Peptides against a protein of PDB entry 4CIC. Designs and how they scored, part 38

Target 1, 148 residues: chain A of PDB entry 4CIC
Amino acid sequence: KVSTKGHYGVQAMFDLAQHFGEGPVSLKSIAERQGLSEPYLEQLIAVLRKAGLVKSVRGAQGGYILAREPRDIKVGDIIRVLEGPIAPVESVSQDDPEHSLKFDFSVTKSVWEKVKKSIEEVLDSITLADMLKDAEEAQMAQGYMYYI
Target 2, 147 residues: chain B of PDB entry 4CIC
Amino acid sequence: KVSTKGHYGVQAMFDLAQHFGEGPVSLKSIAERQGLSEPYLEQLIAVLRKAGLVKSVRGAQGGYILAREPRDIKVGDIIRVLEGPIAPVESVSQDDPEHSLKFDFSVTKSVWEKVKKSIEEVLDSITLADMLKDAEEAQMAQGYMYY

## One batch from the design tools (peptide; aimed at target 1 S3 E83, target 2 S3)

Design b2_p19_4_s1 (made by RFdiffusion4, then SolubleMPNN; from b2_p19_4, 8 letters changed)
Fold by OpenDDE base, seed 1:
Structure b2_p19_4_s1 (fold): chain B 148 residues (1-148), chain C 147 residues (1-147), chain A 19 residues (1-19)
Amino acid sequence: as target 1 above (148 residues)
Amino acid sequence: as target 2 above (147 residues)
Amino acid sequence: ISGESALTLVEETPLSELL
């Protein structure tokens, strides 16, 4: 499961990608467009800013921008910042002395490591630029369905 | 995290796979070998039995067995039984009327569907027989390091 | 044991807590 935090963090970063090059976007406008509470979005943006994925612009037209181009931000980068490293299954305490227990734990652990690796590969294969392209393609497909 | 339920369910099913063909295994012996509480294992086994992944044998030498061969049980089958379908991201209420919101939700949803599909493919590619083979290979590799 | 515990990819719990 991607946490609500990871999900909403990707939504907020995608909103900033859609406005990349247009100048700073207010948290209020992101919250309204993404259906997020402004206080919750403030917490997400604070973490993303600390990680260097977003920049704060100060002033009357202040707000937030992406710190890098959309092509240089992977979904995996956003998730790692918000949720930490995709941890393997927490090692049940290494202190069980019986060799048999360690072995069964190693095989089951290998299943979860395969799942983890597969998720990392998917999330690291998708950039905010890929999401923007998918958005444009979906919008064009909808536009063509109304003109036929 | 595969839930603690999914993790321990796979461990319990793997223990039953290791004893496949030896007859019924007691919940107590599974709990001891897998480091699980017996009451928790009873709950897991009840769900797995209802789904037809395990059978109960009654009598003085009673216990549990796999209901199918280890090759015919995927890790994905165990996880789906214990945790339900690997659901896509809960649709935030479809009722937001603004077309823009629906679109952004569709793109972000597609990311999570790709992750879901990837998890399903991995879990459906691994059987209890594959886990038994990996166990045998790891045991042989340890045996050869001591000689 | 409520049957609704679907491995939903979007829960309140982090992916690090759900893998």
Scores: peptide ipSAE 0.052, ipTM 0.789, DockQ to the pose 0.086; fails the geometry check
OpenDDE base, seeds 2, 3, 4, 5: peptide ipSAE 0.029, 0.021, 0.035, 0.034; ipTM 0.800, 0.779, 0.792, 0.797; seeds 2, 3, 4, 5 fail the geometry check

Design b2_p19_4_s2 (made by RFdiffusion4, then SolubleMPNN; from b2_p19_4, 11 letters changed)
Fold by OpenDDE base, seed 2:
Structure b2_p19_4_s2 (fold): chain B 148 residues (1-148), chain C 147 residues (1-147), chain A 19 residues (1-19)
Amino acid sequence: as target 1 above (148 residues)
Amino acid sequence: as target 2 above (147 residues)
Amino acid sequence: MSGESAFELVEETPLSDLL
């Protein structure tokens, strides 16, 4: 499970990508379109802004924009900002001191490192531009189904 | 995150793989070697047994064995048994009813489906036999560093 | 209550919480 935070963060960033070049988008409008609570979205956007993925625009038509082009923002960049680094299994051994994996079974660690690397490779292979393209292709496919 | 349950489940199954062909292993001995609580391991083994990945052997030298050869048990099989199916994004929408993703944004779903598929492919590519081989290679590499 | 939900591969949460 991509954390609810990661999921909604990608969803909010994708909403901003759909409006890229149209100007600032209000948090309210993102929240409404994405089915998010506005206070929760404010927290996500604050983190994304601090990481330099989002910019705040001030004024009567103020809101948020992507800080970079959609092609220059990977899903992996969003996830790393919101959730931190994809932690190796060793980081879990610190939070449960009673279950401190006393034996660093290098073999079980290597399995999880392979999983980590695979997730990172996938998330780093997908940009917001790829997501926009996939959305356009899906809309075209639906459009063609209604014209037949 | 691989759950602690998934992690310890793979660790316990790997311990059973290391003893495959030597006979039944006691839960106590697995717990001691793997740094697990015996009660927690009993819960994991109960699930793994019900799924047919582990067999219980009764008697004075009773314990647990792998139900199949290490090559016939994928890490993915262990994880699916302990944690259930790697749930699609839709399952996240059920646990938080207030944040019901009203818009099934097919595009965001497709990202997580790609991640899911990639995890499944990795976990299904690794058997307990591959893990045994990796352990032997690591021991040999350490052995060669001492000679 | 810094629940830094690090995207950790091993949590107390299921692999269904990796997804």
Scores: peptide ipSAE 0.033, ipTM 0.802, DockQ to the pose 0.218; fails the geometry check
OpenDDE base, seeds 1, 3, 4, 5: peptide ipSAE 0.029, 0.027, 0.024, 0.027; ipTM 0.787, 0.787, 0.784, 0.788; seeds 1, 3, 4, 5 fail the geometry check

Design b2_p19_4_s3 (made by RFdiffusion4, then SolubleMPNN; from b2_p19_4, 10 letters changed)
Fold by OpenDDE base, seed 2:
Structure b2_p19_4_s3 (fold): chain B 148 residues (1-148), chain C 147 residues (1-147), chain A 19 residues (1-19)
Amino acid sequence: as target 1 above (148 residues)
Amino acid sequence: as target 2 above (147 residues)
Amino acid sequence: ISGDSALTLVEETPLSDLL
């Protein structure tokens, strides 16, 4: 389960990607389209803005935009900002400073490190531009299903 | 996060793999080696036994053994038994039966499905035999650091 | 408040909570 935070953060960033080049998008409009509470979205956007993934535009047509092109934002970048580093297994062993010397070559730890690496590779392989393309392809596929 | 349940389940199964062919292992001995509470391990072993990954041996030297060879047990098998199916993102949308009809081609859902598939592929690529081999290789590497 | 990194594989949250 991508945390609700990670999930909604990717949704909000994807909404901003869909409107990239159209100018600033209001939090209200993102919240309405993505089914998010506006207060929750404000918290997400604040984190994403602080990380430099989103820019705030001031004025009567103020709102938010992507700080970079959709191709220059990986899903992994969004998740790392919201969730923190895809943490290595917090070794339960870090709480005992005396057991720090056992090279607990936990073979089990190596399994989880492989899983972590695999998740990172997937999330770093997907950009917001890839997501836009996938959305277009799916919309085309749906259009064909209504014409047959 | 691999749940504590998944993590400790893999540890317990790996302990049984390390003792594979030596006969039945007591829950107490597994608990001591793996740093698990015996009551918690009993719950894990009950699930693993019901799934046919572990066998109970009765008698004075009773305990548990792997039900299959270490090569025939994937980490993915253990995780699926303990965690259930690596759940597709429970669509937050399942609570609204009326929104079920929108082909919410959530492009975001496809991202999580890719992540899920990648996790499954990794966990299904690792057997308890692979873990045994990795343990042996690491033990050899440690032996060379002390000389 | 160190935000609990939800993608930490080894914390008590099920693989169902990694996803």
Scores: peptide ipSAE 0.033, ipTM 0.797, DockQ to the pose 0.226; fails the geometry check
OpenDDE base, seeds 1, 3, 4, 5: peptide ipSAE 0.033, 0.030, 0.032, 0.033; ipTM 0.789, 0.783, 0.790, 0.796; seeds 1, 3, 4, 5 fail the geometry check

Design b2_p19_4_s4 (made by RFdiffusion4, then SolubleMPNN; from b2_p19_4, 9 letters changed)
Fold by OpenDDE base, seed 4:
Structure b2_p19_4_s4 (fold): chain B 148 residues (1-148), chain C 147 residues (1-147), chain A 19 residues (1-19)
Amino acid sequence: as target 1 above (148 residues)
Amino acid sequence: as target 2 above (147 residues)
Amino acid sequence: ISGESAFTLVEETPLSELL
């Protein structure tokens, strides 16, 4: 499962991508548009800022901006910042030293490593720019359905 | 994360695959080899049996066997039985009707659907027979490091 | 045919727990 943190983090970053070049966006406005708790969003943005994906702008029109262009931010970058590296299944076998039948779970581990790699490849193939393009295409498709 | 249930379910099914053709294996012996709680394994096996992936054999040498050949059981089949279908992200937006700003989360949803599809493709590409082969190759590689 | 614990791709479980 992409965590709720990862999911909402991608939503917040996508909102910032939609406003890229328009100047700083307030957390309140992001929270309102994305249906997020402002305090929860503040925690997400703090992590994303510390990782250098978001910049804080101070002043009367203060808020947040993407720290890089949407094309230079992968979904995988956002997820790694919020979730950490996609860990393989923590082998439950480390904490019980007594029943350490050294059954090399290497084979079962390799299955999860293949799954991990596939997820990473997908998330690293999608940028915020790709998401913006997909949104524009979806809006055009909806617009065409309303004008016919 | 593949749930703990999915993870241990694949381990238990892999143990049964390693003993395929040798006859029925006791839950106790699987639990001992896999480092699993026998009561927990019993719950997993009950689900897998109900789904037709495992058969129960009765008698003095009773136990469990794979219901199909290892080549005919995908890891994806095991995971779907234990976990259900890999659901897309439940949009949290269904339960709060008031703040239904219809922001069409279609784009963010499409990202997770792509991830889902990739997981399904990987898990459906791996059979218990592939896992057996990988285990044999790993054992051979370890044997060569000792000489 | 009880509770579809549908693999929700979005649980509060970290992506480390998605694997």
Scores: peptide ipSAE 0.045, ipTM 0.793, DockQ to the pose 0.080; fails the geometry check
OpenDDE base, seeds 1, 2, 3, 5: peptide ipSAE 0.043, 0.037, 0.023, 0.041; ipTM 0.791, 0.795, 0.783, 0.796; seeds 1, 2, 3, 5 fail the geometry check

Design b2_p19_5 (made by RFdiffusion4)
Pose (drawn by RFdiffusion4):
Structure b2_p19_5 (pose): chain A 133 residues (1-84, 100-148), chain B 132 residues (1-84, 100-147), chain P 19 residues (1-19)
Amino acid sequence: KVSTKGHYGVQAMFDLAQHFGEGPVSLKSIAERQGLSEPYLEQLIAVLRKAGLVKSVRGAQGGYILAREPRDIKVGDIIRVLEGSLKFDFSVTKSVWEKVKKSIEEVLDSITLADMLKDAEEAQMAQGYMYYI
Amino acid sequence: KVSTKGHYGVQAMFDLAQHFGEGPVSLKSIAERQGLSEPYLEQLIAVLRKAGLVKSVRGAQGGYILAREPRDIKVGDIIRVLEGSLKFDFSVTKSVWEKVKKSIEEVLDSITLADMLKDAEEAQMAQGYMYY
Amino acid sequence: SALKEFLASVLWSDTLEIT
């Protein structure tokens, strides 16, 4: 299961990555495109802003823009921002879960917003039919 | 976050793997060694039994034992047993989560109860200090 | 709707919760 926070955090950051070159966009526009609740998005952006991942701009086309280029933002970075008598007995079972954790960390650190932009272009494109191999 | 079910399911199965050669053990003994609630364990074992992962033995000092050898039980097998208008718009974000899912499946399918037994021996050993 | 919420969700495991 993926948490609401993770899914919406990445969705919103990706929407900003898709508009990075064009400039700032409103939160309302992000919520509309991504099917997100505005109140929840407002709270999410507030954390991402404090973390230096997004920034606000005061322009006519004010709004929000990524604070770092997409190539410099790993999906794992976004996730890390959003997340918060005695004796020793080694648990092999817990060591298995540590291996699961490590593998997830590896996958999420291997993908940047730029990588997602490239994938978005390739997967949702159109072309003449002869070019599908 | 690992669910209670996944954690306790794997703990219980591993306890049975540690006692596979010796024979059946009671559910009370598993609950005691692993720090588990007996009621929860009983419910858990019932599913594992229906899935053919554990079997009950009448015996006298009977109880429960693995139904397959540890080398033939992947951690992923245990997890899989315990788990249960219109338009198309591709989501790159969901594709990321599919990659996360794939990597977890791969890790859990690469580890068997036998692998865990070997790791348990190596990590919880004692030896002369000069051999470290 | 309930179907829309379900379809929008990311669900494949109840053993693990990511993030």

Design b2_p19_5_s1 (made by RFdiffusion4, then SolubleMPNN; from b2_p19_5, 13 letters changed)
Fold by OpenDDE base, seed 2:
Structure b2_p19_5_s1 (fold): chain B 148 residues (1-148), chain C 147 residues (1-147), chain A 19 residues (1-19)
Amino acid sequence: as target 1 above (148 residues)
Amino acid sequence: as target 2 above (147 residues)
Amino acid sequence: SSSLKLARSINFSDILELA
């Protein structure tokens, strides 16, 4: 499950990608466009900034920009920053500490490792530039449908 | 993140697969081997039984068996039963109902759909029989390392 | 067990909710 954090993080980064080269974007504007609470977005952006994916621009026209070009930011990079490493099966959720028999059932672990690898491969295959392209293609397709 | 439910469900089903053809296995024995609470396992098994993946056997030697051969049960089948369909992006997580602006951001949705598809493909490519084979191979490899 | 952590990290419900 992409956490809400990962989902909204990608959404926020995509918003910044759409405005890449246009200057800094305010958190308020991102929050409004993406349907996020501004305080929640602030937390996401703080993490993304610390990871060097986003840059803060100071001043009256201040805000945030992507720290790198959209083609140089993978969705996987965003998710890893926000979610941490796609935790291998070993993350014992703290909720039931007593019955976590560490049965390292190697076989079940291997299944989840395969799933993890597949997710990582997909997320690492998609850049913000790819997302921008997909958005443009979708808009063009809609535009053509209205002109027909 | 495979939920705890999905994880333990696959683990329980794998335990049943290891005993396939040997007759019914008690929930207690599965719980003990897999490090699960028996009440939790009962809930999982109830769902799996309702879905037709597990069969209850009555009697003194009663318990549970796989309803189908291990080769005919995909990991994906187990996960779908326990977790439901890998919900498309539209499942508004109930936690913040007010701010879930259903902005159907089509592009972000497409990313998650790709992820979903990839997960489904992986899970549907693995059967309980494949897991049994992997376990046997791992045991043989360990055995050869001790020889 | 290491398998539980992955299962917890891959909250299918979370993946599924995003899907």
Scores: peptide ipSAE 0.158, ipTM 0.786, DockQ to the pose 0.172; fails the geometry check
OpenDDE base, seeds 1, 3, 4, 5: peptide ipSAE 0.155, 0.155, 0.148, 0.144; ipTM 0.786, 0.783, 0.777, 0.783; seeds 1, 3, 4, 5 fail the geometry check

Design b2_p19_5_s2 (made by RFdiffusion4, then SolubleMPNN; from b2_p19_5, 13 letters changed)
Fold by OpenDDE base, seed 4:
Structure b2_p19_5_s2 (fold): chain B 148 residues (1-148), chain C 147 residues (1-147), chain A 19 residues (1-19)
Amino acid sequence: as target 1 above (148 residues)
Amino acid sequence: as target 2 above (147 residues)
Amino acid sequence: SSSLRKAQSIEWSDILTLA
């Protein structure tokens, strides 16, 4: 399950992608368009900025921009930054000593590793540019429905 | 991240698969082998039984068996039973009324739907029989390292 | 009665929690 953090992070990054080349976007405007709280968005943007996916622009017309072109940012990159490596299984906390029979469930682990790999492949196959294209296609499809 | 429930559920089902054809296995024995608490395992088995993946056998040598052959049980079937449908994104609780601007993030949803589909395909491609085979291969590989 | 179809979004968060 993609965390709420990952979900909203992708939304925020997608908003920035939609405004790429238009200059800096305020956190307030992103929050309003994406239905996010500003404080929550600030936390997300701080992480994304630190990871070099977002840049802050200072000044009266300051805000945030994508640090790279939308085609150069994968959804997988965003998720890894926000959530860390895709872990398929919750690491059973080492701390319960009694159930320490670490049966090396190698086979069971392998199942989850396959799931992980599949998720990574999907997320790494989708860029913000791909998402922009999909949005444009969807808008055109909707526009055609209104003009017919 | 696969829930602990899904993880342990697959382990318990795999244990039953390893003993398939040998008769009923006690919950105690499964719990011991898989490092699970008996009460937790009872809850898992109850769900799996209700879903028709496991059968209870009554009597002095009673216990549980797989309801079907290992080849006829996909990992995806186990996960769906224990966790329900694979949801890639946490549904934002509808209850916060103020942030109700349901922007139909159709594009963002599509990303998660692709992820969901990929997970389902993987989990549905793996049977308990496949897991048994992988275990046998791993055991043989370990045996060769000791010689 | 419409209330029951709250799709229990099975929190795959436990499954797909990126560590």
Scores: peptide ipSAE 0.167, ipTM 0.799, DockQ to the pose 0.323; fails the geometry check
OpenDDE base, seeds 1, 2, 3, 5: peptide ipSAE 0.153, 0.135, 0.135, 0.155; ipTM 0.801, 0.800, 0.794, 0.798; seeds 1, 2, 3, 5 fail the geometry check

Design b2_p19_5_s3 (made by RFdiffusion4, then SolubleMPNN; from b2_p19_5, 11 letters changed)
Fold by OpenDDE base, seed 5:
Order: sequence, then structure tokens, then C-alpha cells
Structure b2_p19_5_s3 (fold): chain B 148 residues (1-148), chain C 147 residues (1-147), chain A 19 residues (1-19)
Amino acid sequence: as target 1 above (148 residues)
Amino acid sequence: as target 2 above (147 residues)
Amino acid sequence: SSLLKKLASIDFSDIIELF
């Protein structure tokens, strides 16, 4: 599972990408559109803002905007911010202390690091602009199916 | 998280790849080498066997072998077998029934499907043979640091 | 609903927890 944080964070960032150039978007409006609780979204936005992916605009017409263009924000950037560095889960299986044979799983670790790197490369290959384009293409395809 | 099943399944398959061509490996020996409980490994091996990734050999010198060459088994194959089709978790968030705005998240879905496809492509690009090669390279690199 | 369910099934946390 992309953590619920990663999933909803990408959704919130995508919502901001859809409104990019239209001015600040309120947390309430994002929460409503994305089906998120406002308090949960506040936490996500706070992290994303601290990471410099989102900017807050103050005032009566204030809210949040993307800090960079959609093409300059990768899905990987969002995930890394929300989930932290994908640290190899030291699955400290706490429960069976006895058979923690410290086998030098250096090889399996290297494999997982490669898999990780490859996943990161994939997530880094997808931008919010790519997501917007895919959205437009999907809407166009649906629109064509209603006209046939 | 690759499920604990996916993780340990890949480890077990990698152990079998390391011993490929040496004959059948006992579950006990795999469990010992991989730090897995034998009962847990039995469950994983049963699934992998049913999927045709592993073969059981009967007899006193019996055990398990890879059903295919390491180059013909992708990490993606192992993960798909153990985790099943990555079926959408219906996260029925039971708790807030009211604000289930059926927003057509078709777009976010398409994005995650693309992300999924890309992850699958990555996992399908890595074979057990690639893992063996990486292991050998890592051992060689460590060996050179001790000299 | 089915799409969110399909996306939610990609337990990236399981993938990300592997990494």
C-alpha cells in the first residue's frame, strides 16, 4: 500500500495541479473534491508545504497553490516527502527473538535496493503534468464514448 | 510494503535459485538460511508450487527446486503469485459515510494504474538470474575490499 | 468506486515498506 498518506497526498497535489494558475485553493474545497477529511488534509498539506511542494497564500481569498509547475513535480517527489526516504523496512520481526539468524542478507538487501531504485525511477518518471495529460485524455475518451 | 509474503517469497525463491542445479533443497535448510519459520515457509512454498514456480521432489533426498531456470522467473512473477492480482483494496473507510462524494476519481485511478503498470514493468525486468548476478558482483566487491 | 478500490489494492505501503 502506498500509505494512505502517499495516496491522499498525490490526490491533493493532483487537485492543486488541476487548479494551477487559477489562484489559491482552500483546504475545504480540496477536501470536498477529494473526499478527504479537512483535518487529515491539513496534516498532508503541512508536510507538503514544509517540503516546498505547496505554498500557502494568506488572505480572504487565500489558500494553497503548487509551489512549482506540475511538470516540475514528480510523483516520486510527493511520495518521498510523505513517506520519507523509503528506508528498507528493517522488519524487526520482534516476535521471534531466537531465530534472528543474522544471515548476511546483503544479497537480498541489494536486490531490494535495486527494486527500490527501479520503483523510484518509475515514480520519478511521472509528473503532475503527465497526470493532467492522462486526465484530459481519459475525459476525451469518455466524451467520445458518449457520442458513439 | 511488499507483503511479508512477497518479501519472504522472493527470499525463498532466491535461495532456491542459488542452489539451482544442485538438486532438491529441504524446507528446513531454506528456513534456516533465510531466517524464516518453517511453517511460514511451507505456506509460501505451497503457493509458489501451485503457481508452477517451484517443484517438489519426493524421497529421502527430496525437497524443492525451481520449476524454471532463474532467468525465466521474474520478481514480478513471484510477487503476483504471492500477493495475487493486486486487487484494489476496497478501503471501505467505514467511518465517514457522509462525505463519500463520488467524485469521478477516474483520473487519479488512471494515474495509479500507470504507476502500478510501471512498477510491474520494473518487477518484470528483474529475474532471479539478475539477482544471482548482483549477488556475485556484491560478493566480489566485498572480497576486493578485504584485500 | 471500483477504481479507487483498484488503486487502494495497490498496497504501495507494502511495496514502500519493502524499500
Scores: peptide ipSAE 0.091, ipTM 0.695, DockQ to the pose 0.340; fails the geometry check
OpenDDE base, seeds 1, 2, 3, 4: peptide ipSAE 0.069, 0.059, 0.060, 0.066; ipTM 0.691, 0.678, 0.681, 0.687; seeds 1, 2, 3, 4 fail the geometry check

Design b2_p19_5_s4 (made by RFdiffusion4, then SolubleMPNN; from b2_p19_5, 11 letters changed)
Fold by OpenDDE base, seed 3:
Structure b2_p19_5_s4 (fold): chain B 148 residues (1-148), chain C 147 residues (1-147), chain A 19 residues (1-19)
Amino acid sequence: as target 1 above (148 residues)
Amino acid sequence: as target 2 above (147 residues)
Amino acid sequence: SSLLKKLASIEFSDIIELF
């Protein structure tokens, strides 16, 4: 599961990317557009700020901005900040305590490590700029479907 | 989550792959070697059998065998059988009912679809034969560390 | 530290539930 933190963190960062260069965005406006609770967004933004992915701007038109250009922020960067490093497959043990025989099957572990690596590579291949481009292309495609 | 079903299903199929060509393996012996409950393994084997990945052999030395050679069974095949098609990211909605605003963010959906595709490609690139080879190489490497 | 940790702690089912 992408925790709700990772999912909403990517959404919040994407919202900030859409407004990059337009000045500071209020948490309230991000929360409203992304369908997030403002308190939850405050927690996410605090983590993202501490990691140097966002900056707070003070003043009457204060709010948050991306700390780097959208092209310089990978989805993987956001996820690593919010979720931390992808921990190895230790967590087979939680949901069924009776079956938590830690058979350290090295071979099955290697399969999951390969999957993990592939996920990391994909998330590190996608920037907020790529997401912006994909959104623009999708909007253009939808716009053309309304004119036909 | 790889459900416990997917994880244990891959383990059970790998156990059957290790014994491929040696004849039928009892559920009891698989359960013992893989640290699974026999009733849970029965459920997994029933699904895998229905999907044609395993066969039951009847008789005094009855049990289960792989229905295909280990090289012809992908990890992805096992997972698709046990977990179903990798459902798109609809499931953000279950754990926090208050925040389940289904904002159909097409762009975030596309990120997860790319990740999904990458996982499918990885799982479809690994066969039970590849897993057997990796196990043999690991055993050889461990054997060389003891000498 | 939760998504990558969750991805790594993602039992294959969690990875599949991600998708």
Scores: peptide ipSAE 0.099, ipTM 0.711, DockQ to the pose 0.170; fails the geometry check
OpenDDE base, seeds 1, 2, 4, 5: peptide ipSAE 0.080, 0.090, 0.096, 0.076; ipTM 0.715, 0.715, 0.711, 0.710; seeds 1, 2, 4, 5 fail the geometry check

Design b2_p19_6 (made by RFdiffusion4)
Pose (drawn by RFdiffusion4):
Structure b2_p19_6 (pose): chain A 133 residues (1-84, 100-148), chain B 132 residues (1-84, 100-147), chain P 19 residues (1-19)
Amino acid sequence: KVSTKGHYGVQAMFDLAQHFGEGPVSLKSIAERQGLSEPYLEQLIAVLRKAGLVKSVRGAQGGYILAREPRDIKVGDIIRVLEGSLKFDFSVTKSVWEKVKKSIEEVLDSITLADMLKDAEEAQMAQGYMYYI
Amino acid sequence: KVSTKGHYGVQAMFDLAQHFGEGPVSLKSIAERQGLSEPYLEQLIAVLRKAGLVKSVRGAQGGYILAREPRDIKVGDIIRVLEGSLKFDFSVTKSVWEKVKKSIEEVLDSITLADMLKDAEEAQMAQGYMYY
Amino acid sequence: SEIVFGDAITIADGFVIES
């Protein structure tokens, strides 16, 4: 199960990555394109801004833009920002879950917003039919 | 975050794997060794039994035992048993989560109860200090 | 909304094992 915060955090950061070259976009526009609730997005952006992952601009086409290039933002970075009598007895079961955790961390650190931009171009494109191999 | 059912399901199955050669054990004994609630364990075992992962034995010192050898039970098998207008628009974000899901499946399918038994022996051993 | 693939593990909610 993927939390609402992880899904929406990545969706919003990806939308900003898709508009990085064009410049700032409003939060309303992000919510509209991604099907997100604006109040929830406002709260999400506030954390991402404090973390230095997004920045606000005061222009006519003011709004929000990524604070770092997409190639320098791992999906794992986004997730890390959003997340927050005695004896020892080793648990092999817990060690299994540690291995699961490590593998997730590896996958999310292996993908940047730039990688997602490249995948988005390849997967949702159109072309003459002879070129599908 | 790991669910209570995944954690307790694997803990209980591993306790049975640790007692596979010795024979059946009571549910009370599993609950005691693993720090589990007996009512929750009983419900858990019922599903595992229906899935053919554990079996009840009448005996006298009867109880429960694994229904398959530990080497033939993947951790992923246990998890899979316990778990249960229109347009298309591809989501690259969802594709990331599919990759996460794949990696978890791969990790959990790569570990059997036998692997856990071997790891348990190696990690919780004692030996002369010169051999460390 | 959340994405559901299974419910044994929750992603993007930190590493916690439930009691």

